Peptides against a protein of PDB entry 9GMZ. Designs and how they scored, part 281

Target 1, 343 residues: chain A of PDB entry 9GMZ
Amino acid sequence: TGFPLELLTRPATERLAYFENYTVAHPRLKEVYEILMRTIAEPAGASFIFVYGASGVGKTTLRLRVEQKLTELALPKLESDRARVPVVGIEAIAPESRYFNWKEYYTRALITLEEPLIDHKFDYGVRGISRDNFGKINVESKVVAPALRRALENALIHRHPDVFFVDEAQHFGKVASGYKLQDQLDCLKSLANMTGILHCLLGTYELLTFRNLSGQLSRRSVDIHFRRYCADSPEDVQAFKSVLLTFQQHLPLAETPNLVDHWEYFYERTLGCIGTLKDWLKRVLSDALDREATTITLKDLQKRALSVAQCQKMFKEIQEGERQLSETEADVQNLRSALGLGA

## One batch from the design tools (peptide; made by RFdiffusion4, then SolubleMPNN)

Design b2_p27_1_s3 (from b2_p27_1, 12 letters changed)
Fold by OpenDDE base, seed 2:
Structure b2_p27_1_s3 (fold): chain B 343 residues (1-343), chain A 27 residues (1-27)
Amino acid sequence: as target 1 above (343 residues)
Amino acid sequence: SAAEEEEMKKLEEMAKKMVEEQKRLFE
């Protein structure tokens, strides 16, 4: 079944909102979702989950769907424990400076944990943190990063989320000259250990640098690779085509566009990343709705496609990440062989 | 072609499964 046909009589804003809110349960998303949900339920002593993959693969969609599900599952328990937050998710900001802004990170995390809907007020034990009349947290500029960290630790302990999500977590890797990336990892590790809260870091393949630096984190981390679809795999091509078919059925247009016939062009301009595909189709749908068009044409697609130069840049970043993973797998196999363990 | 029709049928079955999974997982 496609989109609700009633949408064809609805305003363009409602038609667009339908598509924006629609999530294709494509094979890779489903796989990673199920692994992530199981790992959150049974972390087995893990303090970290690393979810890495190409930009635009759908990591943010994954996070939001997991946050939704964890919230739904926690609702019955939240009636008895009004202090609890089931899940918290933030996006790490790229620092303007050469070093990660921990003060900003802690402030944003505190603000996210203490949304106005939480009736249970607790004292952060830190001067310069207040709540307004609407329950919104205000952090005074004079509050130093160590104090904000303590406030966040206390908030995480008190709210006890099942997981703390950090999206775009590769931004932790932006360290000033002379600082070690290890120091950033140690800060995160300390926060996870002090609070007992499972941290899930979502990001690009730049997160692999974090994996390689800490043999100690490897024992307390779960790695989840969110792969793109690869054109050299017939199964991946079929999955990608089926995603196109699903999207064409869920575009609220009078005439169903034939996206599948253009699968190679879609692949060329998305690199097999479904998030990139959805964002592209969203832009094209918006343009079509603005023109009161009955369908989407190849010309409409071409108008909103990423440039070849953008795709080439993205592809180089993907290839480097995939190479690093492949080398790591080969190193493991070589180590096993050297140990007299079968490959 | 018959091969294209068979491929399209397979894609439709896969798309249907994805829609069912979307409802199961996210609705």
Scores: peptide ipSAE 0.533, ipTM 0.944, DockQ to the pose 0.902
Fold by OpenDDE base, seed 3:
Formats: sequence, structure tokens, C-alpha cells
Structure b2_p27_1_s3 (fold): chain B 343 residues (1-343), chain A 27 residues (1-27)
Amino acid sequence: as target 1 above (343 residues)
Amino acid sequence: SAAEEEEMKKLEEMAKKMVEEQKRLFE
């Protein structure tokens, strides 16, 4: 059980690509994946799914694997319905300005919705939106945000994806005033309601502040907490060590490195976040391949580790998010108790 | 130690299960 040994005779680019494309089905990823897939299949009147967790926990990996699976499941239907797109995924960009750029958001959403498999030209009824000879959407600078919104609404209705993913969705919350944040939530809610398309917002714990501002969104949303592995849980430590063991078996090197013996150092510099771990190992593997090294050493790991200062900052952000969730869970229990519902 | 060997055996079993689940879910 490990990487294909033939990779040792392959170029460094192929060896690195193998590791990049390899996904460990660790317990937390599997759990969240199964919940998300079930929720997408049966939304039960939900308009939103919120997936929140630490930076580097693996939310992007989760999204990509769900997008892949939804595409595979839709293939038989796409032969008959050439207009359908099974899934759309975008990443929200942090605005350079104090205000979220809706024009850019709508433009990127339209481009992503119309790119890969769409032979069918759709007329959006908006002047200044065209397709090039390659079928890519071009949006003229004169097109205003309300017109782009209407175009996106029409495109989403016509393409009817099972879900619309927005990664790094905490960037919607980066506005100068709470009032503008509410307006942004209302805009997203309106888009979901007008199109009938389920929206999945993935983000850091900063997404909780965004989620909690709208009591109306909470009634039509499903929450999924993508937890890190915690060192105070023996089960989580065992899972984390088993992930290290799996990665060491799938590093395409002549000599298998012993990562498990360094599990505490890996935990210290990843905070139990498997995405951070994978990115770290990818950097170290790239360096090893460039040197034609047979293995990786602790010194190689140390060269590419996050600094203690970076880890301390990330840990404070995680602790604040985990605290907010714990308080919310306690509030729910207190409410249930106060209502005479057994705890 | 015998305890370390038992722990490693358990980790190997968990890693094997993760590889099987990866194939089942993502291939």
C-alpha cells in the first residue's frame, strides 16, 4: 500500500503531481463530505449551506471532491440536457476597497458558469455580454452591477446547478459597517431565492459573524463545522498520526521518510489542519525532488515549516472561532432547558 | 517497546482503511 513504484523513474513534475492530486480520506474529511453530499441531494428547503473551519483544515479539498462527484453523477443527464451545469464553484476575493465588488463577483460567477462544457450559446438579454470564438464570456466595462445580476440569475436558472459554491466566503463580511454586511446577506439571499439554486458558502470562522447577522438565513441554512484534529483527544491524535503514516507512504521518494516519529512537530506547525500539513509536505517534496534527494529529513521539514509566530496567530484565530461555537452550543442547550425540552 | 509496536500496528490498520476509503470515495 503506497505510491506506484514506477513514479521513481518518472520526471519530478509527475512525482509532484501525483502527491498534489492524492487526497487522504481522513475521518473529518469523510464525515463532512458525506454530510455535504447528503445535504446537496436533499436540501429540505434550505437555501444555504455554511461550511466553516480553520484556515488550512481542507475546505478547498472538500469542495473540489464534491464538485468532482457531482459532475460524475450528472454525466448521464448532461448528454440529454446540454444546457445543464452540475456544479459551479468560485472563490470570493478580498476587496482591495472597503466595499465588496458585486460587479466583479457577478462577472466571475458568469465566467465560471459558462466555461467548461457548454456548447449551447445562451443569450442573457444584456448588451455588453458576449462570447468569444472559444465560447468564453466577455463582459464590457460599461455593464453595470444590476445588469450582471440579472444575467447571473438567468444563467443560474438556465444551467440549474445542484449547488453554487463560494469559497473564502468570509470576504463578504469585510465591510466597513454592519449595515452593509446585512445588505450583502440580503443580496445573497435574494439571489438564492430568485434562482432556486442552493448556495454553499465555505470559509473560516469569520463566516460565523456573517451567518449570525441574519436570523432569517439561519432558518434556511444548514451548518457544517469542519473541525481540526485536537491534541487533547486521543482519537484525534491517532487519526492525525494515521494521516502522517498515509502521507509518508504516498511521498514518491526512494526511501520512505518517518513522519510519524515527528508527529508532535507536525501538530505544532499545522494545529491539526490537514490542508496545512499537505501544503507543507508538498513544499518539502518539491525541494527534495529538485535536489534529487532519496528522502526528506527533519531539517528539510524545518526549512518549509510555518514560523512559530504564524502558528500563534493562526491558533488565536482558531481558539476564538471554537469559543464562539462552544458558546452558541451552550446557548442552544440553555434555550432547550428553558423551553422544558430535555437536554 | 511492545506498546509502541501495538500502536504502530493500529496506525497501519487505520492508514489501510483510509486508503480503502479514498479509493471508494474519490476514484
Scores: peptide ipSAE 0.529, ipTM 0.944, DockQ to the pose 0.902
Fold by OpenDDE base, seed 4:
Structure b2_p27_1_s3 (fold): chain B 343 residues (1-343), chain A 27 residues (1-27)
Amino acid sequence: as target 1 above (343 residues)
Amino acid sequence: SAAEEEEMKKLEEMAKKMVEEQKRLFE
């Protein structure tokens, strides 16, 4: 079944919101979702989960859907434990400076963890952290990073989320020196160890550099590769075409556009990344709704496509990440073979 | 062509399964 036909009589804002909130349960998303949910439920002593994949593959969508499900599953327990937060999720921001801003990170984490709906006032034991009448956390500029860290550790222990998500986590790796990257890893490791809270870092393939520098995190981490669809795989092409068909059926337009016939063009401009595809279709849908158009044309798609230069840049970054993973897999196989364990 | 029709049927079946999985997983 496609979109609810009643949307055709609704305002453009509601039609756009429907599509924005619609998630295609494509094979790769389903696979990664199931692995991630299982790992969160049974971490088996893991302190970290690394979810890495191409920009625009759908990592943020994965996070949001997991957050939604964890919240839903926690609802019965939240009635009895008013202090508990089921999940906390933040996005890491690229530092404007050469140094990761830990103060900002801790502040954002605290603000996100302390949702207004939590009636239980928690004393963070830190001066300059207050809650307003609306339940919003205010952190004074005078509060130093070590104090914010302690406040976050205490808040995470008290609220006991099932997982702490950090999206765009490759931004932790954008440090000017390898020494500072190690310090960042040690800080994250310490936070996870002190709180007992499972951390999930989602990011691009740049996260692999961060992952590889921490030999100690390797023993306490689960790695999840969120793969794109590859044009050299008939199964992946078929999956990608089926995603196009699904989106085609869920665009709230009077006439169903034919997206499947243009699958090669969609693949060329998304590199098999479904998040990039969804964002593209969202922009085109918005334009169509603004014009009160009945359908989407190839010309409408072309107006909002990523440039060839953007796609070439993204593809180089993907190829480098996929290469690094393939080398790591080969190294594991070589080690197993050398040990006589077989492939 | 008959091959294109068969491909489209397979895609429709996959799309239906994805819609069912979307409801199961996310609704």
Scores: peptide ipSAE 0.535, ipTM 0.945, DockQ to the pose 0.890
Fold by OpenDDE base, seed 1:
Structure b2_p27_1_s3 (fold): chain B 343 residues (1-343), chain A 27 residues (1-27)
Amino acid sequence: as target 1 above (343 residues)
Amino acid sequence: SAAEEEEMKKLEEMAKKMVEEQKRLFE
């Protein structure tokens, strides 16, 4: 079962949109999705969920699919509770400055939480926050970060989402010289505690450094490791090849390209990260559609591949993250052994 | 080869399961 064949007669924009919207339910995505959905449904007193993994592993795809499902499940209740938002998701921005911009974070969170489809006018209790004629929130430049925080706290309490998602959350770790990462974590902890809203932070392995700073958060956090596929695992290689087979069947081209025969090259240039693979194939598909090509060739793939230097850099970052996790697991095992608890 | 055909059959079965799970989870 592949793409709908009628797409071959449709405009290039519709053919590309089909592939963009298509999500392969690969084993690692399914596993993490099921764990995350279960944890959101039954947080058991957790205030934080940390989802960490390689850049391009598919964390944003995971977030978007969970947001979609939580929205779908909440629809029957939203008819009776018009104030409720089922889920809110934002992306943390890399600061242009050497420090995390909390004012921008609170502004973006508030704008996302109060999107115009919410009929209930909420008084934020803060001067300089208004709605325009289109119902869009406007925040005046004079509004200070502590006032925006109070507005966000009140909005989160009133809208009561099941979870607040922050993608690219490793950017909270970008502090100016002399500032402590702990202060950033304490700020987030305070926001979660004051609102009673579960926070899910998604990020790279750099998020581990942030997560490990607070022994108090460890007691109120759930960790989810979104692993890449590893070439040293026969099962992971088979899963990766099956993902390639699924993608080749869902590329809306007249002739099905043979991606599976090039699996080693795909692995070399994606490091087993399915998000990186999808983004690569999307670029190649766009080029093929622009040329009205019947298929994708190896030359087309090579033209849009990441450079060897980019892959080497990404691989070093992955290896460092995987090493840190392995060391932490070993330290836990050593601690258990020293306490006389079995391995 | 017979081994390559058996591998391809296994990959097709896995791909089919992924398509079924995609429909179940995301449609």
Scores: peptide ipSAE 0.529, ipTM 0.944, DockQ to the pose 0.910

Design b2_p27_1_s4 (from b2_p27_1, 14 letters changed)
Fold by OpenDDE base, seed 4:
Structure b2_p27_1_s4 (fold): chain B 343 residues (1-343), chain A 27 residues (1-27)
Amino acid sequence: as target 1 above (343 residues)
Amino acid sequence: SAAEAAEMAELQKMAEKFVEEEEKLFR
């Protein structure tokens, strides 16, 4: 079990692309994937899904794999319903200003929702929104945010995706005032309620601050914690080592590198985050392919590792997020005890 | 060591399961 050996005779670009597209179905990814897919299939009146976890844990990989699967499952229906889009996914951009750019958000959402393959022309009901001959949406600069919102609401209703993904959703929380953050939440709630479309927000633990501001979302939201692997858990260490072994076997190099023997170093520089691990290995693989190297060495790994200072910063952010979740779990237990429910 | 060989065999079995699960879930 490994990469196709024929890749060794292929260009470096194809070898790199193989590894970039390769996904390890590690236990935490599988767990979160299965929960997310079930929740999308049976939302039970939920309007929001929150997927939170460490930076580099693999949230973008999760999103992309769910988008692919939802698209695949919808294909038979899309042949008959040419207006339908099975899924839409965008990445929220960090605002350059103190204000989240809703105009840009709505524009990007519209552009993503109206993929070139949709033959069905939709009237957005808004002047200055057009579709080119390639099916790409063009939004004129004169179109204002309220008009773009109405266009997006109409497009979401008409295209009826099973879910709307927003990656890097912690960027909604970067607004300096709690009041503006509540307004952003209320705007998203209104969009979900008006369209009837399930929204999935993926983000770092900063998304918890955003979630906790809305007591009304708690009844209409599902929470999914995408955990990292923890070195204090023997099961998590075993899973992490097995992920290293899997990547070792799927690096398209003439000589299989020994990654497992360096598992502690990999853990130190990834904090148990598989996305961070994969991105590190991609950089090292790219360097090795550029040199026409037969394998990857520890020195090659060290050249592309995150610095200790970067890891320390990321670890503090993780610890704060994990602490907040642990406190919330304790609060649930305290509430159950206070209600006379057994632990 | 025999213990290291046993650990590697368990890791290999888990890695093979990940490959099977990738094919099942994502293809």
Scores: peptide ipSAE 0.553, ipTM 0.950, DockQ to the pose 0.894
Fold by OpenDDE base, seed 2:
Structure b2_p27_1_s4 (fold): chain B 343 residues (1-343), chain A 27 residues (1-27)
Amino acid sequence: as target 1 above (343 residues)
Amino acid sequence: SAAEAAEMAELQKMAEKFVEEEEKLFR
């Protein structure tokens, strides 16, 4: 099925919003979604879930769809427990300083946990945290990071989300030279342990550095690799082409553009990352709608494509991440072989 | 070509499956 044809008579803003809200349930997204949902439902003593993959693979889309589903599943219980928040999701900010700003992180987490629509006012027991007349949390600049941590711990315990999402979690790894990345992990581990709340960290392959630093975290973490589509796999190429066909049918244009015939160019400029593909098509659709164009051309695609230099940089980062995973798998096999366990 | 038509038919089946899965998982 394609887009609703009535959209062709609608404003450009509504046509663009349709495409923005449209999600292709492609095989990799479905797989990771199902694993993540099962792991959240049955964490089996895990304190962390690591979701790692290429930039633009679709991690944010995954998070948003899981947040939506967890919210929907919790709605019947939220009527009886007005204090509960089913899920909380934040994006970690890249630190301006050499150190991760925990104060800002805790503040943002508190603000996100305390949506103005939550009727149940919780007193965090921390001076300088207040609610305005609209129920919005205000954190005074004088509140120190340890106090904000205690407030967040209390809020997480009281609101009891099924999972705490942190997107762009590789930013926790941005520590000054000589500071231990381990201290950041220990801080997160302590927060998860003190609250009993499952943490899901989504990020790039830089998250693998966190995984390797703590043999103790490996025992209490679930790893989910959100893979891109690979051009060396016929199945992945077929899936990628099918995603192009699906997007082609869901672009609210008078004439259906032929995206599939350009699949190699789309692959070259997205590296098999569906988020990158969607964002590209969104930009091109916006331009087409602004021009009142009937379709999208190859020239329109080329105007909004990532540069070859950007793609080369992204590909190098992907290859390094995929290499690290492959080495870890080989190390496990070598260890098994050395232990006399079959490969 | 007949081969291109067959490929497009398989791609279309996969696209339809994605729509069914989207409705099932996300609606």
Scores: peptide ipSAE 0.556, ipTM 0.950, DockQ to the pose 0.892
Fold by OpenDDE base, seed 3:
Structure b2_p27_1_s4 (fold): chain B 343 residues (1-343), chain A 27 residues (1-27)
Amino acid sequence: as target 1 above (343 residues)
Amino acid sequence: SAAEAAEMAELQKMAEKFVEEEEKLFR
């Protein structure tokens, strides 16, 4: 079934919002979603989940759908336990300085955990942390990073989320000259261990550097690769074309555009990343609705496409990440062979 | 062509499966 036809009589804002909220349950998203949900339900002593993949593959969509489902599943228990938060999600910010700002990270995490829907006032035991009249946390500038960490540890223990999401987690890797990336990982491990809360780090292939640096993380982490669709796989091409057909049927326009006939151009400018595809189509739909257009043309698509230079840069970053994973798979096979486990 | 029509029929079947999975997983 396509979009609700009644949307054609609705304001442009409602038509755009429909498409923004629409999610295609494409094979790679379904696979990663099911693995992530199972791992959160049964972490089996894991303290970390690493979800890595290309920029624009759909990691934010995955996170949002998991957050929605965990919230829905927790609703019956939240009526009785008003202190509990089912899930917490933050985005790691790229530091303006050469240093990851732990003070800012802890402050944002605290603010997100203590959003106003929670009637239960918690005393953080830290001077300079207060709630305003709207229940929002205010952190005074004098509060130091170690005190904010203790406040976050206490808040995570008290709220007991099933998972703590950190999006754009590759930004933890931005350490100054002289600091070891290992120290950042040890801080994260310590936070997960002290709170007993499962951490899910979502990010680019730069997260693989975190996996490789700590043999201790490997024992307590689950790795999830969110793959793009590859043009050298007939099954991946068929899935990508089917995603285009699904989006084509869900664009709230009077005339259904033929996106499938342009699949190669869509692939060239998205590299098989469905998030990049959806964001491109949102921009083009917005422009079409502003003009009261009946359909989308190839010229409309070209106007909002990523440049070839941008795609070439993104493709190099993807190839480097995919290469590192292939080398890791070869290392596992070599280790198995060396252990006398058949290949 | 008949081949293009057959390809579109298979793509449509996959798209319908995506809708069924969306309803099952996300609703």
Scores: peptide ipSAE 0.558, ipTM 0.950, DockQ to the pose 0.852
Fold by OpenDDE base, seed 1:
Structure b2_p27_1_s4 (fold): chain B 343 residues (1-343), chain A 27 residues (1-27)
Amino acid sequence: as target 1 above (343 residues)
Amino acid sequence: SAAEAAEMAELQKMAEKFVEEEEKLFR
């Protein structure tokens, strides 16, 4: 089934919004979604979930769909427990300086945690945290990071979300030294331990460095690898072509564009990352709607494609991440062999 | 070709399955 045909008579804004909100339940997304939902429901003493994969693989889409589902499942319980928030999700921001801004992180986490509950006043016990006339949290410049941390700990304990999501979590690693990265991880561990809240860190393969820094994290963490589609796998190629066909049928245009015939070009410029593919098609659809075009051409695709240089850079980052995972798998096998555990 | 038509028929079945899974998982 394709898009609703009535969209062809609707404004360009509604047609674009339809495609923006459309999600393909492709095999890798489904697999990671099911693992993540199961792990959140039954954490088995885990304090952390790490979701890592290529930039543009679809991690943000995964987060948003899990947040939606957890909210839906919690609605009946929220009627009885009005203090509870089912889920909280934030994006970690790249520091402007060589140092991660914990004050900004705690402020954003507090704002996001309290936004759904504007009517429910919580006293953080911290001077300089207030609500404005619109119920928004205001943090005075004089409030120091340790006080904001304590406010967040108290808020997380009181609101008791099933999970705390941190997207783009590789930005914790942008601190100039390995020691500073360890300190950041110890801060996150302490926050998870003090609150009893499960943390899910989503990010690039740079998150693999976090796994290796602490043997104690490894005992309390679940790892989820969100893989791209690989051109050397016939099954992955078939899945990727089927995703192209699904998007082709869900582009709200008068004439269905032939995307599947160009699958190699789409693969070359997305590296098998479905998020990159969706973002590309969104840009091309927006341009087509602005021109009142009936379809999308190869020239329209080429105009909004990532450059070969961008793809080469992204591919090197992917290869390094996939190599590190392969080395880790080999190390596990070597450890098993050395322990006298069979292969 | 008959082979291309068979490939497109398999791709179409997979695309339909993705739509069914989207409705099941996300709606």
Scores: peptide ipSAE 0.557, ipTM 0.951, DockQ to the pose 0.891

